# Designs tried in a protein design run: peptides against a protein of PDB entry 3J47. Part 101

Target 1, 121 residues: chain A of PDB entry 3J47
Amino acid sequence: IRLTNQLKSLKGLQSKLKDVVEYLDKVINKELPINHTILGKLQDVFNLLPNLGTPDDDEIDVENHDRINISNNLQKALTVKTNDELMVIYISNLVRSIIAFDDLIENKIQNKKIQEQRVKD

## One batch from the design tools (peptide; made by RFdiffusion4, then SolubleMPNN)

Design b2_p30_7_s4 (from b2_p30_7, 24 letters changed)
Fold by OpenDDE base, seed 4:
Structure b2_p30_7_s4 (fold): chain B 121 residues (1-121), chain A 30 residues (1-30)
Amino acid sequence: as target 1 above (121 residues)
Amino acid sequence: SLRYLLELLLLLDLLKELEEIKKLLEEFLK
C-alpha cells in the first residue's frame, strides 16, 4: 500500500512535468510570455537537483554516453539503500518545488484562456 | 524488491525530464 501510493505520486509528478514542458514549448513558440515567477520557481527546482551533468559539454556526440553514465551513477547512488534521511528530505523539497511550479503554470494557462474568451465576447 | 526498483526507475525518469527541461531553458536563454 505505502509503496503503491509512492508510485502513484511519482506518476502524478511526471504528469505535472509534462505540463511544464508544454508551457515551455508555448513560451518558446511565443504563444505565451515568459513569467519571471515561474522561472524563479523552476530555478528553485534545478538548484535542488543533483548535478546531473557538466553544462560545458556542448558537443553533441558525448551527450548519449554522458546521459547513460549520469543515469547509472544516479541509479547507483539512489539504490544504496541507506535510510538516508537526507535523501528523503531532498526528494520532499524537490517534490514541493515541482508542485509549486506546476500550480503557477496552470494558473497562467487558465488566466490566458479567460482573457481570450473575454476578447471574443 | 521489484517495487522499489520500479519506484527508483520512475524517479530517474522524472529527473531525466527535469534535466531536459533545464537544457531547453538554457538554450532558450542563450
Scores: peptide ipSAE 0.110, ipTM 0.645, DockQ to the pose 0.035
Fold by OpenDDE base, seed 2:
Structure b2_p30_7_s4 (fold): chain B 121 residues (1-121), chain A 30 residues (1-30)
Amino acid sequence: as target 1 above (121 residues)
Amino acid sequence: SLRYLLELLLLLDLLKELEEIKKLLEEFLK
């Protein structure tokens, strides 16, 4: 039961991250204006991420090989710390930070869709 | 347990997605 609920929660978070991507794509495509509140909260999430790259990683076309190494190192680090209370705190803070986006992003996307439909009618 | 490993893998996938979002945002803000 507990683990199933945790998996369900993580899947829910993945869905919310897709909403974030959709928002960012619309901003990039100039379909939506930039929202600094959303960006500020997104920065809070990023500040909670482990340092997945070295400063030197910005120069390397890192698509396949380096992503595997980063993933493996992160997996190893998380596996070692998974029973650590600090890891639980980290995950909890990350989850809370991601959840804080749900209403802002979804509302922004929905409001735009409603406006576009009203113009077509 | 196998289920614990699956949860960990799902978490890792989530972190990877966040990293991709970070890269996308960094590219947009440059």
Scores: peptide ipSAE 0.105, ipTM 0.643, DockQ to the pose 0.038
Fold by OpenDDE base, seed 1:
Order: sequence, then structure tokens, then C-alpha cells
Structure b2_p30_7_s4 (fold): chain B 121 residues (1-121), chain A 30 residues (1-30)
Amino acid sequence: as target 1 above (121 residues)
Amino acid sequence: SLRYLLELLLLLDLLKELEEIKKLLEEFLK
């Protein structure tokens, strides 16, 4: 039961990240204006990201090996009995930031759809 | 436990997606 709920929650977060990507694509395609509030929340999320090894900006060769090594190191770091309390706090803050971000995106996407419908009517 | 491993893997996937988003944003802002 607990595992299933945690997995469901993580899947929910993945879905929310998909919404983020969709928003960003719309901004990139100039379908939506840049929202500084959304960007600020996204920055908050990034500030919570563990340093997944920023390859130096100049190494275009993020060889698949580096991604695997980073994943393994992070996996090790997370599996090492790090202070479970710190991990819980970290994950909780990350989740909260993602949820807050998704809510902003959803609201903006909905507002755009409403505006487009009003123009068609 | 297998459970913890699965949760960890999902978390890692989430973090990877966020990293990709970060890269996309960095590219867009350059």
C-alpha cells in the first residue's frame, strides 16, 4: 500500500513535469508569453536539484557513460543511509515546488484556452 | 529493499527529466 502510493505520487510528479515541458514548448513556440512567476518557481525547483554533475559547459560530449555514472553516484548517495530526515525534507520541498509550479502552468494553459474559445465565439 | 530501489529509480528518472528541462531552458535563454 505505501509503495503503491509513493509510486503513484511519483507518476503524478512525472505527469506534472510533462505539463511543464508542454508549457515551455508553448513559450518557445511563442504561443504563450514568458511568465516570470513560473520561471521563478522553476528556478526554485532547480535549486533543489542535487548537483547531477554539471558537465562543464564546454564538454558537449555528455557521453552516455557520464549520465550512467551520475545516476549511479546519485543512486549511491541516496542509498547510503543519508540522514533519512534530510532526504524526506528534501523530497518534500521538491514535490511542493513541482506541485506549485504545475498549478501555475495549468492555470495559464486554461486561461489561454478560454481566451481562444472566446475569440472563436 | 526492492521497494526502496524502485522508489529511488523513479526519483532518479524525475531528476533526470528536471535536468533535461534545465538544459532546454538554458538553451532557450542563450
Scores: peptide ipSAE 0.101, ipTM 0.638, DockQ to the pose 0.036
Fold by OpenDDE base, seed 3:
Structure b2_p30_7_s4 (fold): chain B 121 residues (1-121), chain A 30 residues (1-30)
Amino acid sequence: as target 1 above (121 residues)
Amino acid sequence: SLRYLLELLLLLDLLKELEEIKKLLEEFLK
């Protein structure tokens, strides 16, 4: 039961992250205006990410190899007996930031839809 | 446990997606 709920929660977070991507695509396509509050919350999420060893943005071939190395290093960092308590705190803060960010995006998307509907009526 | 491993893998996927978003934003802001 507990682990099933944890898996459901994590799948829920993945769904929320997809909503974030969809919002950003709409902003890039100029369908929605840039919201600095949303971007600020996104930055808060990024600040909680472990240093994924971003190699300097040098060009072409590094994408696939770096993704594997990042995954392996992060997996190693999470599986090495780091203080389990610190990991729980980290994950909890990350989850809270993602939820807060998703709620903000949902509110802005809903407000925009309501405004568009009012203009059509 | 196998379940813990699955949760870890899902978390890793989430973090990868966030890293991709970060990269896209960095490219957009250049």
Scores: peptide ipSAE 0.091, ipTM 0.613, DockQ to the pose 0.035; fails the geometry check

Design b2_p30_8_s1 (from b2_p30_8, 18 letters changed)
Fold by OpenDDE base, seed 4:
Structure b2_p30_8_s1 (fold): chain B 121 residues (1-121), chain A 30 residues (1-30)
Amino acid sequence: as target 1 above (121 residues)
Amino acid sequence: DKEKLIQEMQEVIKKLQELVEQKKKELEEL
């Protein structure tokens, strides 16, 4: 039961992270304009994960000791096999943060596809 | 530059995807 729920949560997170990457690819390719609401929600996720950057990004956020502790604990929970309970808590918080804008990503991608179809007709 | 920031953000999300996939595989092997 616990393991199945963890696996279900990870599958949900994996799907949502895929949608985020696909959205960011469309923004990079100039297919979609930058959405400041989505970008702000991604910044909220990065504020929970300052140490998931490249080693060169670790220089920019020394000012919030509490955020550094949350990130270090999340990274440790995701890397260390022995901390399954903290892993579930942190993944659940990440999933909640991503759910808050996943519908905005999907709606924006769908609305663009509908507009592109209407221009071809 | 906003384009550079979005690329950096995408690489962080890809790294998070790899960590999640590793944990998913570890849980599927148990």
Scores: peptide ipSAE 0.223, ipTM 0.788, DockQ to the pose 0.311
Fold by OpenDDE base, seed 5:
Structure b2_p30_8_s1 (fold): chain B 121 residues (1-121), chain A 30 residues (1-30)
Amino acid sequence: as target 1 above (121 residues)
Amino acid sequence: DKEKLIQEMQEVIKKLQELVEQKKKELEEL
């Protein structure tokens, strides 16, 4: 039961991350305009992520000691199978931010489809 | 600048997808 629920949660997260990548591909390919609200929510997600960047970008913005701690704790939570309650809280906050971002993407895609249909009718 | 930032953002999301997939595999093997 617990393992099945964890797998279901990871599959849900994987699907949402896929929708994010597909949205960003459409923006890169100029099929969609850059949405500043979506970009702001994406930045909020990155501010919660560990530096999954290339190890060669020496621009550590020193102003977020709390973000570095959250980032390091999230990295430890993603790399180490820790049953730490704090790690669950940090992952849950990240996942909530990704869900809210995915919902904004879906809403934007739906609204575009509705507008394109109204122009064809 | 903004287009490069979006590409860097997409690369980080792709790495996060890989980490989630690895954790999913580790959990499916148990």
Scores: peptide ipSAE 0.206, ipTM 0.779, DockQ to the pose 0.288
Fold by OpenDDE base, seed 3:
Structure b2_p30_8_s1 (fold): chain B 121 residues (1-121), chain A 30 residues (1-30)
Amino acid sequence: as target 1 above (121 residues)
Amino acid sequence: DKEKLIQEMQEVIKKLQELVEQKKKELEEL
């Protein structure tokens, strides 16, 4: 039961991450304009994510000791089974940011479709 | 500038997808 629920939650997260990548591909391919609100929500996701920088990216911005601690704790929570409670908190915050981002993507895609329909009528 | 930032952001999301898939495999092995 617990394992099945965790797998279901991870599958849900995987689906939302796919939708984010597909949206970013459309923006890169100039099929969708850059949206500053969406970009701001992506930045909120990155502020909660660990620096997934490779250990070879020597851009040590040494001035964000608190961001490094949150980043390292989420990375440790994702890589090391050291604190299940902290892992749940960090994943919950990440999932909330991804959901809020997914809702903005969907709303933008819907609004574009509605505008394209109104130009055809 | 902004396009490069979006590409870097997409690469980070792809790395996160890999981590989620690794955790999914680890849970499927239990």
Scores: peptide ipSAE 0.226, ipTM 0.786, DockQ to the pose 0.305
Fold by OpenDDE base, seed 1:
Order: structure tokens, then C-alpha cells, then sequence
Structure b2_p30_8_s1 (fold): chain B 121 residues (1-121), chain A 30 residues (1-30)
């Protein structure tokens, strides 16, 4: 039961992350305008995820021992099988931030697909 | 640049997708 619920939560997160990547690809390709509300909500997600090993982390401040500890704990919670409770806490916070705009992302992607179909017909 | 920031954000989301997929596989093997 617990494991099945964790898998269901991870599948839900995976789907939402896919929608976010598809949205960002469309923004990068200039196929959708930048939505500042969605961008702000993604920034809230990144503020909860200090340093997922971006290659540029070799220049940003040894002074946030707490950020390095949170990053290492998140990466360790996401790599070690034994820390399911910390993984669930981090994922739940991340999912809560993503849920707030997921419907807006899906609606924008769908509306664009409908417009592209109508231009091809 | 806003475009560079969006690309960096997308790379972090792609890394998070990989970590989630890895965890999903590890849980499906149990």
C-alpha cells in the first residue's frame, strides 16, 4: 500500500514535469509567449531545489552551508532507497508548487494544438 | 537574458525527470 502510493505520486509528478518541459520547449521555440505567472511558479519550484548539480555551481558562494546541505539531502533522498520519508516531503512540496499552474500549461498546449490543426485544415 | 534563464530552468526540470524516472524504476523492481 505505501509503496503503491509512492509510485502513484511519482507517476503524477513525472506527468507534470513532462507538461512543464513541453511548455518550456514551446516558449524556447517562440511558439508560445512567456507567461510571467507560470515562470514565477517555476522559480518557486527552483527555490525549493537548491543546486541539482548545475555545471555552473563551481562559482556560487561557499557561504550557504544550508543550501549545500539541502541539495545534498535532496540528491541523497532521491538516490538512496532508505530515505523514503524525506523523498516524499521534497516531492510533495515540489508537486504542490507545480499543481498550481499545471492546468494552465495543459490548457495552453491544447489550445495551441487546436489552432495548429485548424491552420492545416 | 530571459531565454537563457528558461533554458537553465528546463535543464533542471530534465534532471529532475531523470531522478524521478530512476526512483520509479527502483520502486518497480521491488
Amino acid sequence: as target 1 above (121 residues)
Amino acid sequence: DKEKLIQEMQEVIKKLQELVEQKKKELEEL
Scores: peptide ipSAE 0.218, ipTM 0.782, DockQ to the pose 0.311

Design b2_p30_8_s2 (from b2_p30_8, 16 letters changed)
Fold by OpenDDE base, seed 4:
Structure b2_p30_8_s2 (fold): chain B 121 residues (1-121), chain A 30 residues (1-30)
Amino acid sequence: as target 1 above (121 residues)
Amino acid sequence: EKEELIKEMQEVIEKLKELVKEKEEELKKL
């Protein structure tokens, strides 16, 4: 039961992260305009994860000792086999943050695919 | 500036996606 729920939570997170990447690709490719609401929600996710950046991104947020601890604990919970309980807590919080705008991402991607199909027909 | 921030954000999300995938594959082997 616990392991199945963890796998279900990870699959849900993986799906949502894929949708975020597909959205960011479309924004980088100038296929979609920058949505400040989606960008702000992604910033909220990065604010929970300051140490998931490149080694060069580690210089920008010395002021929130509590946020650094949350990020370090999430990275440790994902990489260390022994902390399944903290992994579930941190993944659940990250998933909740992503759920709040996932429908906006998916709707923007779908609407663009429909428009691109209508231009080909 | 904004385009660079979006690229950095994409890199972080791709890294997080890979970590979550590795963890999912690990849990599927148990």
Scores: peptide ipSAE 0.131, ipTM 0.690, DockQ to the pose 0.309
Fold by OpenDDE base, seed 5:
Structure b2_p30_8_s2 (fold): chain B 121 residues (1-121), chain A 30 residues (1-30)
Amino acid sequence: as target 1 above (121 residues)
Amino acid sequence: EKEELIKEMQEVIEKLKELVKEKEEELKKL
């Protein structure tokens, strides 16, 4: 039961992360305009990533190390089988942040498809 | 600046997607 619910939650998260990538690709390709509300909500996701820093990674260089340390600390927090509770809390926060803009992403993608159809007719 | 920030955000989201997939595969093996 717990494992099945975790797998269902991870599949849901994977689907939403895919929708975020597809949105960012459309913004990079200038298919969609930059939406500051969506970008602000994505920044809220990234601002929740650093809270997995173990307080024990003392001192080295603030500009390139933080991103590599966030990726490594996330990878470590996910890969370490012993930290299941912090991983679940983290994934739950990430999922909540993604849900908070999911409707905005979908609405922007749909509205663009409708506009592109109307310009072809 | 903003376009570079979006590319950096995309790279982090792709890494997150990979890590979530690896976790799904680990949990399917249990």
Scores: peptide ipSAE 0.113, ipTM 0.664, DockQ to the pose 0.310
Fold by OpenDDE base, seed 2:
Structure b2_p30_8_s2 (fold): chain B 121 residues (1-121), chain A 30 residues (1-30)
Amino acid sequence: as target 1 above (121 residues)
Amino acid sequence: EKEELIKEMQEVIEKLKELVKEKEEELKKL
């Protein structure tokens, strides 16, 4: 039961991360305009995870020691087998941040596809 | 600036997606 629920939660997180990547690809390719509300909510995720960036982001202001610790603990919780309870807490916080904008991403992508179909008909 | 920030954000999300995938594969072996 616990393991099955963890697998279901991770599959849900993977799906939401895929939707974020698909959105960012469309914004990079200029298929979608930049949405400041979506970008602001993504910035909230990155503010929790500063060490997931490029190794060259070595300007982590030492004043954010608590956010650095949360990021390092999330990476450790994802890579290290030894702390399932902390893993669930850190993944749950990340998932809550992603859920907050996932519906906005999907609605934006779908509305654009519908508009492009109507221009081809 | 904004386009570069979006690319950096995409790289971070891809790394996170990989870590979550590795964890899913670990849990499937238990």
Scores: peptide ipSAE 0.120, ipTM 0.676, DockQ to the pose 0.310
Fold by OpenDDE base, seed 3:
Structure b2_p30_8_s2 (fold): chain B 121 residues (1-121), chain A 30 residues (1-30)
Amino acid sequence: as target 1 above (121 residues)
Amino acid sequence: EKEELIKEMQEVIEKLKELVKEKEEELKKL
């Protein structure tokens, strides 16, 4: 029962992530205009992701020392199995940011449909 | 059970990293 509910929640998260990707592809393909509020929530997701920079990316802005420390602690929590509590906090924050992003995408799609209907009436 | 869940979560996180990296490289080409 517990494992089945966790797998169901993970499949739900995977579906929301797919909706995010499909939205980003529509923005890249110029099918949808960029929304700054959605972009801000995407940036919140990226700020929570462990640093995607390879050690060879010589463009680490030295002014982000606190963000680097947070990202390194999160990456260590994921890779070194050293703190289950920090991993749970990280995943909980990432999931909240993804849900908030998905809700904004859905709201934008709904608003577009409402505008298209109002132009037909 | 707990180890299998952790492995599945790690696989999802690695797929997310790869996808974000791919989109960052696409954005750098625009």
Scores: peptide ipSAE 0.048, ipTM 0.526, DockQ to the pose 0.044

Design b2_p30_8_s3 (from b2_p30_8, 19 letters changed)
Fold by OpenDDE base, seed 3:
Structure b2_p30_8_s3 (fold): chain B 121 residues (1-121), chain A 30 residues (1-30)
Amino acid sequence: as target 1 above (121 residues)
Amino acid sequence: SMSELIKKMQDVISKLQELIEQKKKELEEL
């Protein structure tokens, strides 16, 4: 039961991440305009996970020692089998951010479709 | 540029997706 629920939660997270990738592809392809609110929320997610980037991005903002520690703990929680409790906390925060972001993406896509339909009418 | 930023974001998301998939496989093997 617990394992099944965890797998279901991970599948849900994977689906939301796929939506994010699809949105970013549409922005790159100029199918959707850049939305600063959406990008701001993504930046918030990445600021929680600074070490998921390429190690060569040496612009470790030295000022965010607390964020680096949070990220290191999240990475350790994600990569190391040791602290399931911390992993759940960090994943929960990440999931909340991704859900909020996914809602913004969906709203933007819908609004764009509505506007395009109105122009065709 | 904004395009470069978006590409970097995509790379990070892809890494996160890979990590989640790895964890999913580990859980399925238990």
Scores: peptide ipSAE 0.123, ipTM 0.684, DockQ to the pose 0.306
Fold by OpenDDE base, seed 5:
Structure b2_p30_8_s3 (fold): chain B 121 residues (1-121), chain A 30 residues (1-30)
Amino acid sequence: as target 1 above (121 residues)
Amino acid sequence: SMSELIKKMQDVISKLQELIEQKKKELEEL
């Protein structure tokens, strides 16, 4: 049961991240307009995980000690095999943060597809 | 630029996805 729940949580996060990538690709390709609400929420997620950036982003924002601690703990939990319980907690929190805007991403993608179909008809 | 920001976001997401996939494989082997 516990292991199954951990896998389920990871699969959930993986799925939501895939949705985010798809959205960002559409924005880069100019298929969707930039949505500042979605981008702002993504920035919030990344600000919680500053160490996941490129190694060149050495700007340790010293001011957010709590966010740095969460990021370090998450990264450590992902890399260290021994602390599966902490991993589940941190992954679940990250998933919840992403879910907060996932519906907006899906709705925008769907609406664009509907509009494209209407133009072809 | 906004495009550069989006590319950086994609890079971070890709790294996170890789870490998750690695962990998922480890759990599936248990």
Scores: peptide ipSAE 0.126, ipTM 0.691, DockQ to the pose 0.309
Fold by OpenDDE base, seed 4:
Structure b2_p30_8_s3 (fold): chain B 121 residues (1-121), chain A 30 residues (1-30)
Amino acid sequence: as target 1 above (121 residues)
Amino acid sequence: SMSELIKKMQDVISKLQELIEQKKKELEEL
């Protein structure tokens, strides 16, 4: 049961990340305008994962010791096999953060698709 | 630039996706 729930959570997160990638692609291709709210939330996520990017990818928020500890623990949980309990906790928090704006992402993408279809008709 | 920022974000997301996939595989093997 617990393992199944963990897997389900990871699948959910993976799906949401796919939506994010699709959104970012559309922004790069100038198909959607830049949404600073979405980008800001993504930056918050990246700040929790400072070593996932290149050394210059993430803005290092060094100001909050507690956040640094959380970021380190999250990274450790994601990379270390033996810390599944922490992984579940931190991934769940990450999922919640992404879900908070995923509907917005989907709506933006859908609206664009509708607009494109209207132009083709 | 904003484009550069978005590309960096995509890179980070891709790495995160890979990590999640690895964890999924680990869980599926149990």
Scores: peptide ipSAE 0.142, ipTM 0.704, DockQ to the pose 0.320
Fold by OpenDDE base, seed 2:
Structure b2_p30_8_s3 (fold): chain B 121 residues (1-121), chain A 30 residues (1-30)
Amino acid sequence: as target 1 above (121 residues)
Amino acid sequence: SMSELIKKMQDVISKLQELIEQKKKELEEL
């Protein structure tokens, strides 16, 4: 039961991250305008993530001790195989941040598809 | 630039997706 719930949670997170990537691709391709609310929420997520080896993420604001602790805990949860409980806790916090804007992202993508169909028609 | 920021975000998300997929595989093997 617990493992099944963890797998379900991870699959849900994976799906939402895919939606975020699709949105960002559309913004880069100028198919959608930049939405500062969405970008701000994504920045909040990334500020909670550990440095995943992106060369330029050296801007861990040393000033927020609390953010550093959360980032370290998430890193530990993602790297340690044996601590499933920590993994669930810290991934759940990340999921909560992403869920808050996933519906908005999906709606914007759908609206764009409808507009593109109307122009072809 | 904003485009560079978005590309950096995509890179971070891709790495996170890889880590999640690895964890999912580990859990499926148990």
Scores: peptide ipSAE 0.145, ipTM 0.709, DockQ to the pose 0.310

